# Peptides against a protein of PDB entry 6FRK, part 46

Target 1, 411 residues: chain A of PDB entry 6FRK
Amino acid sequence: NEEVLNAMLKEVCTALLEADVNIKLVKQLRENVKSAIDLEEMASGLNKRKMIQHAVFKELVKLVDPGVKAWTPTKGKQNVIMFVGLQGSGKTTTCSKLAYYYQRKGWKTCLICADTFRAGAFDQLKQNATKARIPFYGSYTEMDPVIIASEGVEKFKNENFEIIIVDTSGRHKQEDSLFEEMLQVANAIQPDNIVYVMDASIGQACEAQAKAFKDKVDVASVIVTKLDGHAKGGGALSAVAATKSPIIFIGTGEHIDDFEPFKTQPFISKLLGMGDIEGLIDKVNELKLDDNEALIEKLKHGQFTLRDMYEQFQNIMKMGPFSQILGMIPGFGTDFMSKGNEQESMARLKKLMTIMDSMNDQELDSTDGAKVFSKQPGRIQRVARGSGVSTRDVQELLTQYTKFAQMVKKM

## One batch from the design tools (peptide; aimed at target 1 F332 T334)

Design b2_p18_1_s3 (made by RFdiffusion4, then SolubleMPNN; from b2_p18_1, 10 letters changed)
Fold by OpenDDE base, seed 1:
Structure b2_p18_1_s3 (fold): chain B 411 residues (1-411), chain A 18 residues (1-18)
Amino acid sequence: as target 1 above (411 residues)
Amino acid sequence: ELKKLTELYLQIQKILNE
């Protein structure tokens, strides 16, 4: 029994290390799991795998919980949120995502660019803010971030903004001059919350970076970025351990909507490859896929039209990065779609939809759309001409539709 | 129901990746 436990724990430890979990945390987790497992209960024929998985899950949940309640903004008050983090962490993009999140929740939100070090920082923030219709402040001429931050905070306080986000300079390395600048800004504006932004893709370096920020600045919240890529999120555990601060949000892509509140259980479930069924349900519900009931009813009857396929492609396009959806499904690893494959897949979907836009209602609403085209080949030529594609492209679409319709009939 | 939709989306992806 102890040999079996040690073998299974070795596999789990290897998987956690491959997920960028810090080696010290993996060792501690292994010891905690060993102490929590009753070897006598393992002898009783209980599913040893489930018991170990549950013990690992519980210990990972504890590692993500700093025991401190996350800061939340107060409605009708002026809440100043200062962002800190390295250059390339996604800090500036995350400021815009957080502002947009609160704006969509009905908060009066604004952005301040106090990054005077990076050329074009203000232009980038201005572009993102303008696109999202978020008020912004910054300077092209002022080089003191303390002056810019102070003036911007005062301006937006006087205009009764509720969420005032301050973006600061990021540097490539832990430099004492950067930390001094951050302290001067923090002392001048007296933020209600300091958010550390961490890139998940830096792997084992997450602990050392998070610790260096916490040792210099009173970090109260963490945001983890780039969880759409090869980063399995194990660096998030290192950030919590080092900062003793809760993760409040995660960045899951490049789009302004690729931003979600952090949920402990779904995150740990995903990290363990168990999927995130709850997050999938929430995301499906947010899409107001009320039409899903009608589709599910059609699918139960083995009915699937070209229009039904078109509507599903629209739903996939609305769901955003399909990699996120796959990562919510048990047994689909985060590695299933590289970022490049996702854009190509979306371009393919859009091409297929453009072909279908040249179809008529008789073709779209037929229970056997492929047979309608096979009986009258002139329809293929019409659709091809209408959509600016080859007859082969239309035939490939019909072949794909036939595969779907056959699958639906087997469901 | 969500499982069936998920299976459908998975099959869509498999076909798009072929």
Scores: peptide ipSAE 0.023, ipTM 0.643, DockQ to the pose 0.100
OpenDDE base, seeds 2, 3, 4, 5: peptide ipSAE 0.021, 0.021, 0.024, 0.026; ipTM 0.630, 0.640, 0.596, 0.649; seeds 4, 5 fail the geometry check

Design b2_p18_1_s4 (made by RFdiffusion4, then SolubleMPNN; from b2_p18_1, 10 letters changed)
Fold by OpenDDE base, seed 3:
Parts: structure tokens; sequence; C-alpha cells
Structure b2_p18_1_s4 (fold): chain B 411 residues (1-411), chain A 18 residues (1-18)
């Protein structure tokens, strides 16, 4: 039993290391899991794999909880939020995403560009802010980020803004000059929250980078970016451990709306390849698909047409990168988030939609679409010719539809 | 309702991978 436990823990440790979890945290987790598992309970015929997964899940949840409550803005107050992080971390984009998030929640929000190091920083911020209709401040002539930040914060305080976001300069590496500039800006504006922005794709470097920022400035919150890519998110645990600060948001893509509040349970579930059903539910709710009420009503009545299936494929395609949705599904491990699998899955959906584009309204709107085709086999040949596919491909689509329609009738 | 819709999406994606 101990040999089996050690073998399974070795596999879990390997998977966590491949997920960019820091080697020190993996060692500590292994010891904590060993101490939490009762070997006598494992002998009683319990599913050893589920028991180990539950113990690992519980220890990972503790690692993402710094024991500090996340800072939240106060309504009717002036809340100054300073952003810090390396160049290429997604910091400037994340400032715009956070500003847009609060604006959509009915907060009076503004942006300040205190990045004087990059010649195009203010133009980039101005472009993003203008597109999102967010008020902004910056200078083309002032080179001192302390002056720009102070003047911008004072201006927006006098105008009774509730959320004042300050974007600072980034560097390609950890430089003493960057940390001195950040400290000078922080001392001048006295922010209510300092947000460290981290790129999840840097893997094992997350600990050292996050520690370097926390040792120089009073980081109180973390935002993790680029979790839509090949980054498995294990570096986020290293950032929490190093900063002792909670993750408050996640960046999930390049769009201004590819931004969500951090949830511990869904994130750990996704990291372990257990899926994020809760995040999928939240994302489906946020999309406010106007047709969702009509679809839910049809589903309640056990009605499901080929048109309803087509509309669902369109909705899946609108939900953002298909990789994000796949990564929320249990059993679609992190390996399904590869760009190759996304393109293949999107190509499959597009192929199915192209087949349905060759169907008529009678076929699409039938409550028993498969029976319409079974009664008149000539319809299958027409649709196959119209879509440039085999009769087998159409029959496979109808078989899939039939499985769904039967499932909806059982709901 | 939304749980049922989510379960439907999960089954859609399973069938595409079979």
Amino acid sequence: as target 1 above (411 residues)
Amino acid sequence: DLKKLTELYLELMKIENE
C-alpha cells in the first residue's frame, strides 16, 4: 500500500511540475498529502485515486489562500489602484480590462499613464481608454512618472472619480531603477491597492519575480495573465506564496472582456484537469445570450431541433477561444488547451454548421429532425451534395443530434 | 436550467471527441 501511494504521489508531483508549480511547493504538498492520508482507509477498498486527488486538491486550495482578505474598493470613496509588473506581463492591457470591469459595474473609473519609459505607452493607453470610453490622463512632455501620477490622481480626485487606476513603467528585467521609480510613485500617490501583474507563461520563474516585486513595494493583490495560452497556471501558486497576496482577477485572452474575478475552487479544479463547471456556468450567464431564455424554455419542454443545435454551436463559437471552454470541461485535460486542438475543434464545429447550412427550414425546425431524414433518404443525399460532404458525415451529424435530443427529453 | 444547459454542452463536446 505504501509503494502504491508513493507511485501515485510521484505521478501527481510530475503532473504538478509540468503545470509550472514550484518544486518547493510540490515537495511541501507531497509531505502534507502523505500526512493527511490514512493508509488504513486506503486498505478498506476506497478509490485510492480519488482519495489522493481530494487530499491534493485540499492542499492546493490552502496554497492559493494567503490568509489575507482581498482588498475591495469602497463605493462613494476615491480608490487609487497602482499597477506594477514587467514589460510584456500584460500590465497595460490589464489596467484597461480592470477599468472596463469597474465601469460596467457602474463605478466612475479613470486611467492614468505614468509610463514615461516607453515612447508609445501613452498612445496605447489613450487608444484602449478611448475605445472603452474610459477617461484618461497622461503627458507627452513630462518625463517624471511621479509628477504625472500625482497630477493625474489629484485631477481625478477633484472630479470625484471612485476608481483611479495608475499604470506604471515596466522593464524587460528586474532593474533597481524600476523598483526605485515604483517606490517613488507609490509614496507620492499613496495607493489604496498595489496590484502585481504576472504572466503565467514564465513558469518556474514566477516565484523569483513575484518575490522581487514584493521585497521592493507593498504588493497587496495579484493578477495573473495569459492563462488562455500554454500556461497551466501553476505559477499563480508561486506568486501567492511569494507575495502573500490574493489573486483578484485572471486575464483569459487579448480582448478587453477576457477578464474575470479569481475563484479558488474552479482554478484548482482546472489545474488538476478536473474541469471548471462553475466557471463555464458563470461564463454562460455573463454572455447574456438573449436567446438563452427561449432555449431554456424549449429544453424544459423536451424540445430540441437541429436549429437549436446550430444556435448552440454559434454560441460556443461566440464564448471566446474554444480552448477556454474545453479547458473548463472535466476530462479535457490541460493538453486539450493546445492551439492545435482548438483549431481542430473549431474546424469540426464549422464543418457541422456547414452541413446544417445546406438543410431547409423544415429539416432545421423539426422536433424530430432525424426522423425527417430517415423517412426521406433523398434529403441526406441533397444535404451531402449541398455541403460538399459524404452521406456518412450527414448521418454522423444526425446520430449526434439524436443522442442530444434523447438527452434533452430525459431532462 | 443553466446546469442542464452546461451538461448539454459537456455532452456535445464528448461526442465530438469520440
Scores: peptide ipSAE 0.016, ipTM 0.420, DockQ to the pose 0.074
OpenDDE base, seeds 1, 2, 4, 5: peptide ipSAE 0.010, 0.009, 0.013, 0.014; ipTM 0.405, 0.417, 0.406, 0.400; seed 1 fails the geometry check

Design b2_p18_2 (made by RFdiffusion4)
Pose (drawn by RFdiffusion4):
Structure b2_p18_2 (pose): chain A 374 residues (1-38, 47-273, 303-411), chain P 18 residues (1-18)
Amino acid sequence: NEEVLNAMLKEVCTALLEADVNIKLVKQLRENVKSAIDNKRKMIQHAVFKELVKLVDPGVKAWTPTKGKQNVIMFVGLQGSGKTTTCSKLAYYYQRKGWKTCLICADTFRAGAFDQLKQNATKARIPFYGSYTEMDPVIIASEGVEKFKNENFEIIIVDTSGRHKQEDSLFEEMLQVANAIQPDNIVYVMDASIGQACEAQAKAFKDKVDVASVIVTKLDGHAKGGGALSAVAATKSPIIFIGTGEHIDDFEPFKTQPFISKLLGQFTLRDMYEQFQNIMKMGPFSQILGMIPGFGTDFMSKGNEQESMARLKKLMTIMDSMNDQELDSTDGAKVFSKQPGRIQRVARGSGVSTRDVQELLTQYTKFAQMVKKM
Amino acid sequence: EELEEMAELFQQITEILE
């Protein structure tokens, strides 16, 4: 049985290593689901599913904008990850939700970058800012957020150039652009086909600049996006959106369950009964209930107080014979009144007859009356 | 007072059973 756990466990470790999941997290997840584990494919895959939900959970809720206030969002990520494409996908998302959204092109390096964000904003009917001539992105971002602030826009999305960590020049310029405009949220956009080099870059981005949200693009293809587990752990940020194509409307919020599945592949007879059950539990205590001075009108009249401390076990063979629908019903007596066929199966395996209940049903009706009167 | 109330309820259950 120890060999059936390991053959089926190394087959999921290969399923995650093929899904570009970091080898550090596969080796760690393997001995996490091994230590926490101490119709067969369900008792195994359910334990694997709960262990994955433990990893995709960063514990941090997403940053959401406030209507009637200026929200500046700054995009960061590697070269070619889809920042300019996801810039228009997000401005189009909120603009359709009713936000005064606008775009700013703070890329002064990439050829045809302002022309790219201009044509994506021209198409989606979204205001845009940038420059062919201005070579300083700190100047384009500052003079753009200033313009759209004096025009009272609620979502101001600043696009930046692609950068990698070994370029300290572009990492300083990213930190100065973030210090000039002071964004309310910084989004780390990552390609879904990224391999093992993802945890190092995503971590260096978190160190130089404060990354609070992660977007995974190019998920409409064969890439399952296992590199996102290493960006969530590095940036400490949840995934808010995913990109699912080249168009502006190929964009939707991140849901954890479908991504993990792809990455993996009035008084009743019942109340009359419980009140009785507690009066029998408090039943050997009936002599304490006759203690009150001037209140002892009677005690154990006609000896019938002895069988009121004997009827509740026989009535419990009825509850023992009851399932969770009858037991958890608001009116435990209405489930059997409509279907007196349930009065026969309660009588069979519990040894009580269907006759005994007629005297109980009268005793029930009287009890149910004096509680609605209570 | 709580004991008086539990005793009254018990007497009423005895009267119903009779």

Design b2_p18_2_s1 (made by RFdiffusion4, then SolubleMPNN; from b2_p18_2, 12 letters changed)
Fold by OpenDDE base, seed 1:
Structure b2_p18_2_s1 (fold): chain B 411 residues (1-411), chain A 18 residues (1-18)
Amino acid sequence: as target 1 above (411 residues)
Amino acid sequence: DLLKELTELYLKLQDILN
């Protein structure tokens, strides 16, 4: 029994290391899991794998919980939120995402660019803020970030803004001069919350970077970015362990909407490859897919038309990045769609929809659409000409539809 | 139930996209 436990724990430890979990945390987890598993209960014929998986899940949940309640803004008050983090962490983009998140919730939100080090930082923030209709402040001429931050915070306090986000300079290395600048800004504006932005793609380097920030600046919250890439999110555990601060949000893509509140259980489930069923439910509910009940009812009756397929492609396109949806499905790891494959997949969906836009109602609403086209080959040529594609592309669509319709009939 | 059915639908749609 101990040999079986050690073998299974070795596999779990390997998978966690491959997920960018810090080696010290993996060792601690292994010891905690060993202490939590009753070897006598493992002897009773219970599914040993399920028991170990549950123990691992429970200990990972504890590693993500710093035991500190996350800061939340107070409605009707002026809340100053200072952002800190390395250059390339996605800090500036995350400031815009957080501002947009609160704006959509009916908060009076603004952005301040106190990054004087990076050429074009203010132009980038201004472009993002203008596109999202978020008020912004910054300077092209002032080089002191303390002056810019102080003036911007005072301006927006006087205008009764509720959420005042301050973006600071990011540098490539842990330079003492950067931390001194951050401390001077923090002392001048007296932020209600300091948010550390961390790139998940840096893997094992997450601990050392997060610790260096926490040792110099009073980090109270963490945001993890680039969880849409090859990063499995294990670096998030390292950030919590090093900062002793809660993860409040995650960045899941390049779009301004690719930003969500951090949920511990869904995140750990995704990290373990169990999928995010709760997040999938939430996304489905946000889309007001009331029409999906009617579709599911048709699918239960073994009915599936080309129109039903078109409506499903529209629903997938409304859900946003297909990689995010797939990453919520159990058994589909984060690695399944590289960013390049997502744009290609969306282009394929749009091409298929364009082919279907050239079909008539008789073709779209037929319970056997492929048979309608097989009986009258001239329809394929018409649709191909109408959509600007080859007859082969139309035949491939009909072949895919037929495979799908056959699967629906077997349900 | 609805989520399981939607998940199965998305899995099938993925097989079409691949």
Scores: peptide ipSAE 0.017, ipTM 0.432, DockQ to the pose 0.098
OpenDDE base, seeds 2, 3, 4, 5: peptide ipSAE 0.013, 0.011, 0.014, 0.014; ipTM 0.424, 0.421, 0.426, 0.428

Design b2_p18_2_s2 (made by RFdiffusion4, then SolubleMPNN; from b2_p18_2, 12 letters changed)
Fold by OpenDDE base, seed 1:
Structure b2_p18_2_s2 (fold): chain B 411 residues (1-411), chain A 18 residues (1-18)
Amino acid sequence: as target 1 above (411 residues)
Amino acid sequence: DKLKELTKLYLEYMKILE
């Protein structure tokens, strides 16, 4: 039993290291799991794998919980949120995402660019803010970030803004001058919350970076970015351990809406490759896919039309990034679709939909759409001309439809 | 159950797009 436990723990430890979990945390987790597992209970015929998995899950949940309640903004008050982090961490983009998140919830939100070090920082913030219709402040001429931050905070306080987000300068390396500047800004504006933004893709370097920020500034919250990439999120555990601060949000892509509140259970489930059923349910509910009851009833009766396929493609397009959805399904790892494959898949869907837009109601609503086209080949030529594609492209669509319709008939 | 069916359907569509 001890040999089996050690073998299984070795596999779990290897998987956690491959997920960028810090080696010290993996060692601690291994010891904690060994201490939590009763070897006598393992002998009693209980599923040893499930028991170990549950123990690992519990210990990972503890590692993500700093034991400190996350800061939350107060409605009707002026909440100043200062962002800190390295250049390339996604800090500036994350400021815009957080501003947009609160704006969508009915908060009076604004952005301040206090990054005077990076050329074009203010232009980038202005572009993002304008696109999202978020009020912004910054300067092209003022070089002191303390002055810009102070003036911007005062302005937006006087205008009764509820959420005031301050973006600061980021550098490529931990430089004392950067930390001094951040401290001067923090002292001047007296933020209600300091958010450290961390790139998950830096892997084992997450601990050292997070610690360096916490040792210099009073980090109270963490946001982890680039979780849509090769990063499996293990660096988030290192950030919590080093900062002793909760993760409040995660960035899951490049779009302004690729931003979600951090949930411990779904995150650990994803990290272990168990999927995120709760997140999938929430996402499906947000899409108001209630209209799919009629489709589910048709599918149960083995009926599937080209229109039904079109409607499903529309629903898939509304779900957003495929990698995120697939990563919510148990047994589909985050690596299942590269970002490049998503854009190509979306382009393929759009092409198929464009072909179907050139079909008539008789073709779309037929329970045997492929047979309608096979009986009258002139329909294929019409659709091809109407959609600007080859007759081969239309035939490929019909072949895909036929394959899917056959699968539905077997359900 | 509805979610499982939709998930299954989505996965089958994704396989067609591969």
Scores: peptide ipSAE 0.024, ipTM 0.510, DockQ to the pose 0.106
OpenDDE base, seeds 2, 3, 4, 5: peptide ipSAE 0.020, 0.023, 0.023, 0.023; ipTM 0.461, 0.495, 0.504, 0.487; seed 2 fails the geometry check

Design b2_p18_2_s3 (made by RFdiffusion4, then SolubleMPNN; from b2_p18_2, 10 letters changed)
Fold by OpenDDE base, seed 1:
Structure b2_p18_2_s3 (fold): chain B 411 residues (1-411), chain A 18 residues (1-18)
Amino acid sequence: as target 1 above (411 residues)
Amino acid sequence: EELKELTKLYLEYLKILE
């Protein structure tokens, strides 16, 4: 039993290390799991694998929980949120994502660019803010970030903004001059929350980076970025351990909507490759797919039309990034869809929809659409010409439809 | 249960896009 436990723990430890979990945390987790598992209970015929998985899950949840309640903004007050982080961490993009998140929730939100070090930082923030219709402040002439931050915060307080986000300068390296500048800005504006932005793709460097920021600046919240298909998220555990601060949000892509509140259980489930069924449920419910009941009823009757397939493609496109959705499904690893494959898949869906846009109602609403086309081959040529595709492309669509319709009939 | 069926259907759609 001890040999089996040690073998399984070795596999889990290897997987966690491959997920960029810090070696010290993996060692601690291994010891904690060993102490939590009763070997006698493991002998009694309980599924040893499930027990170990549960123990690992429980200990990972503890590692992500700093035991500190996350700061939340107060409605009807001015809440100043200062962002800190290295250049390339996604800090500036994350400021815009957070501003947009609060704006969509009905908060009066604004952005301040106090990054005077990067050429074009203000232009980048202005572009993002304008696209999202978020009020912004910055300067092309003022070089002191303290002056810009102070003036911007004062302006937006006087205008009764509720969420005031301040973006600061990022450096490529941990420089004392950067931390001094951050401290001067923090002292001048007296933020209600300081958010550290960390890139998940830096792997084992997450601990050292997060510690360096926490030792110099009173970090109260963490945002982890680049949790797309390449970043396994293990660096997030290192950030929490080093900062002793909660993760409040995660960035899951490049789009302004690729931003979500951090949930511990779904995150650990994804990290272990268990998927996030709850997050998938929440996301599907947020889409208000009104036609889901009608679709489910048709599926129960074994009916599936080309129109039903078109509507499903529309629903898939509304769900946003495929990589995020796949990562919520058990057994689909985070690596399943590279960013390149997602764009290609979306382009493929759009092409199929364009072919279907050239079909008539008789073709779309037939319970045997493939048979309608097989009986009258001239329909394939019409649709091909109408959509600007080959007859082969239309035949491939009909072949895909037939496969789906056969699956629905077996349900 | 309905959402599980939708999820299964979605998964099957995704497999065809591979």
Scores: peptide ipSAE 0.019, ipTM 0.503, DockQ to the pose 0.098
OpenDDE base, seeds 2, 3, 4, 5: peptide ipSAE 0.014, 0.015, 0.009, 0.016; ipTM 0.464, 0.458, 0.412, 0.457; seeds 2, 4 fail the geometry check

Design b2_p18_2_s4 (made by RFdiffusion4, then SolubleMPNN; from b2_p18_2, 11 letters changed)
Fold by OpenDDE base, seed 3:
Formats: C-alpha cells, sequence, structure tokens
Structure b2_p18_2_s4 (fold): chain B 411 residues (1-411), chain A 18 residues (1-18)
C-alpha cells in the first residue's frame, strides 16, 4: 500500500511540476497529502486514486487561499487601483480589461497612464480606452509619473469616478529604480488597492518575481495573465504564497473581454486536468446567450436541428479561443490543442458553418435534417454548389449532425 | 443531467474538429 501511494504521489508531483507549481510547494503538498491519507482506509477497497486526488485537491485549495479576504471596490466611493508588474506581463492590457469589466457592471471607470518610460505607452492606453469608451488621462510632455498619477487621480476624484485605475511603468528586469518609482507613485496617490500583474508563462520564476514586488510595495491583489497559452497556471500558487494576496482576476486571452473573476475550485480542477465544468457553464451563462435556455429546453426534449448545431458553432466561436473551451472539458488537458490545431479547428468550424449558410430554413429547422437530404439528394448538390465544397463534405456534415442528433435523443 | 449532456456534446464536437 505504501509503495502504491508513493508511486501515485510521484506521478501527481511530476504533473504539478509540469504545471509550473513551485518545487517547495510540491514538496510541502506531498508531505501534507501523506499525513492526510489514512492507509487503513486505502486498504478497505476504496478507489485509491480518487482519495489521493481529493487530498491533493484539498491541499491545493489551501495553497490558493492566502487567508486574506480580497479587496472589493465600494459603490458610490472613489476607489483608486494601482497596477504594478514587469514589462510584458500584460499590465496595460489588464488595466483596460479591469476598467471595461467594471464599466459593463455600471461603475463609472477611468484609466490613468503613468508609464512615462515606454515610448507610445500613452498612445496604446488611449487606443484601448477609446475603443472601450473609457475616459483616460495621461501626458505627452510630463515625464514624472508621480505628477501624472496625482493630477489624474485628483481630476477623476473631482469628477466623481468610482473606479480609478493607474497603470505604472514596467521594466524587463527587477530594477531598484522601478521599485522606487512605484513607491513614490503609491505614496502620492494613496491607492485603495495595489494589483500585481503576473504572466503565467514565466513558470518557476513566478515565486521570485512575486516576492520581489511584495518586498517593495504593499501588493494586496494578484491578477494572472496569459492562461490561454501553454501555461497551466501553477505559477499562480507561487504568487499567492509569495505575496500572501488573493488572485482576484485571470486574463484568458488578448481580447478586452478575455477577463474573468478568479474562482478557486475551477482553477484547481483545471490545474489537475479534471476540467472546469463550472467555468464552462459560467462562460456559457455570461455570454448572455438568451437562446441557451431555449437550446437546453430543446436538448431536454431530444430535439436537435442543423440550426441548433449552427448556433452552437457560433457560441463556440464567441467563447474565444477553442483551446480554452477544450481545456475546460474533463480529460482534455490544455496541451491537446497546439496553436496550430486551434486555427485548423476554427477553419473546420467556419467551413461547416459556410456549408450550413447554403441551406434553407426547411433544412436548418428540420428535426431530422439528414432525412430531408436523404429523401432529396438534389439538396446535397445544391448546398455543395452554394458553399463551394464537395458533395462529400456536405455528406460528412450530415453524418456528424446525425451522430449529434442521435446522442441528444439518447439523453 | 444537463452537465453530462453538455460534456457529451463537446466530446462529439471535438471528434468533428480532430
Amino acid sequence: as target 1 above (411 residues)
Amino acid sequence: DELKKLNELYLQLQQILN
């Protein structure tokens, strides 16, 4: 029994290390899991794998919990949020994402560009802010970030803004000059929250970077970016451990809406390759697919049309990168879709949609779309000509639709 | 279970997309 436990723990530890979880945290987790597992309960014929997975899950949840309640903005107050982080961490993009998130929730939001070091920083922020219709402040002539931040905060306080986001300069390395500038800005504007933005793709370097920021500035919140890539997010555990600050949001892509509130349970489930079914449901619900209730109701009745399949393909395309959606399904690790496979998969979806765009309403709305085409083979030829594809491609689509419709009828 | 239905749907979508 102990040999089996040690073998299974070795596999889990390897998977956590491959997920960029810090070696010290993995070691501590292994010891805690060993102490939490009763070997006598493992002898009683219980699924040893499930027991170990549950123990690992419970210990990972504890590692993501800093024991500190996340800061939340107060409605009707002026909330100043200062962003800190390295250059290339996605800090400036994340400022815009957070501002847009609160704006969509009916908060009066604004952006301040206090990045005087990077040429074109203000233009980039201005472009993002203008596209999102978010008020912004910055200077082309003022070089002191303290002056810009102070003037911008004062201006937007006087205009009764509720969410005032300050973007600061980033550096490529941990530089004392960067930390001094951040301290001067923080002292001048007295932020209600300091947000550290971390790139998940930096792997094992997450601990050292997060610690360096926490040792210099009073980081109260963490945002993790680039979780759409190959980064499994294990570095987030290192950031929480180092900063003793909660993760409040995650960045899940390049788009302004590729931004979500952090949820502990789904994140740990995804990290373990268990999938994120809750996050999939939440993403599906957040899309305000007004037709989701109608679709779920149709699925409950065992009805599935070619139009329903088309709407599902549209929904998948609206949900963002297909790799993120697949990574939320149990058994589909984030590694299953290389970037090349995502573009090919999206091209396949677009091809299938183009075939369906050449169908008529009678074909799309039929509860047995395949039977409509089988009874009148001339429809296949019409659709093939209309979409610029082979009759074989249309038959393959109808074969796939038939498999789906049969599955829905068995549900 | 709506969740099981959704998971089976996505598994089949993946088989189409592979």
Scores: peptide ipSAE 0.026, ipTM 0.453, DockQ to the pose 0.086
OpenDDE base, seeds 1, 2, 4, 5: peptide ipSAE 0.026, 0.018, 0.017, 0.025; ipTM 0.532, 0.477, 0.485, 0.443; seed 5 fails the geometry check

Design b2_p18_3 (made by RFdiffusion4)
Pose (drawn by RFdiffusion4):
Structure b2_p18_3 (pose): chain A 374 residues (1-38, 47-273, 303-411), chain P 18 residues (1-18)
Amino acid sequence: NEEVLNAMLKEVCTALLEADVNIKLVKQLRENVKSAIDNKRKMIQHAVFKELVKLVDPGVKAWTPTKGKQNVIMFVGLQGSGKTTTCSKLAYYYQRKGWKTCLICADTFRAGAFDQLKQNATKARIPFYGSYTEMDPVIIASEGVEKFKNENFEIIIVDTSGRHKQEDSLFEEMLQVANAIQPDNIVYVMDASIGQACEAQAKAFKDKVDVASVIVTKLDGHAKGGGALSAVAATKSPIIFIGTGEHIDDFEPFKTQPFISKLLGQFTLRDMYEQFQNIMKMGPFSQILGMIPGFGTDFMSKGNEQESMARLKKLMTIMDSMNDQELDSTDGAKVFSKQPGRIQRVARGSGVSTRDVQELLTQYTKFAQMVKKM
Amino acid sequence: ESEALEKLLERIKAFEEF
């Protein structure tokens, strides 16, 4: 049985290694689902599913904007990850939700960058800012957020150039652009086909600049996006959105369950009964209930107080005979009144007859009356 | 039997009030 766990466990470790999941997390997840584990494909895959939900959970809720206030969002990520494409996908998302959204092109390096964000904004009917001539992104971002602030826009999305960590020049310039405009949220946009180099770059981005949200693009293809587990652990940020194509409307919020599945592949007879059950539990205590001075009108009249401490086990064979629908019903007496066929099965395996209940049903009706009167 | 059950419920109530 120890060999059936390991053959089926190394087959999921290969399923995650092929889904570009970091080898560090696969080896760690393997011995986490091995230590926490101490119709067959369900008792195994359910334990695997719960261990994955434990990894995709960063414990941090997403940053959401406030209507009636200026929300500055700054995009960061590697070269070619989809920042300019997801910039228009997000401005279009909120603009359709009713936000005064605008775009700013703070890329002074990439050829045809302002022309790219201009044509994406021209098409989606979204205001845009940028420059062909201005070579300082700190100047384009500052003079753009200033312009759209004096025009009272609620979502101001600043697009930045692609950068990698080994370029300290572009990492300083990213930190200065973030210090000039002071964004409310910084989004780390990552390609879904990224391999093992993801945890190092995503970590260096978190170190130089405060990354609070992560977007995974190019998920409409063959890439399952296992590199996102390494960006969530590195940036400590949840995934808010995913990209699912080249168009502006190929964009939707991140849901954890479908991503993990792809990455993996009035008084009743019942109340009359419980009140009795507690009066029998407090039944050997009936002599304490006759203690009160001046209240002892009677005690154990006609000896029937002895069987009131004997009927509740026989009535319990009826509850033992009951399932969770009859037991958890608001009116435990209405489930059997509509279907007196349930009065025969309760009588079979519990040894009580269907006759005994007629005297109980009268005793029930009287008890149900005095509680609605209570 | 009904009188004995009613007398028992009255006792519980009077004991709670005391």

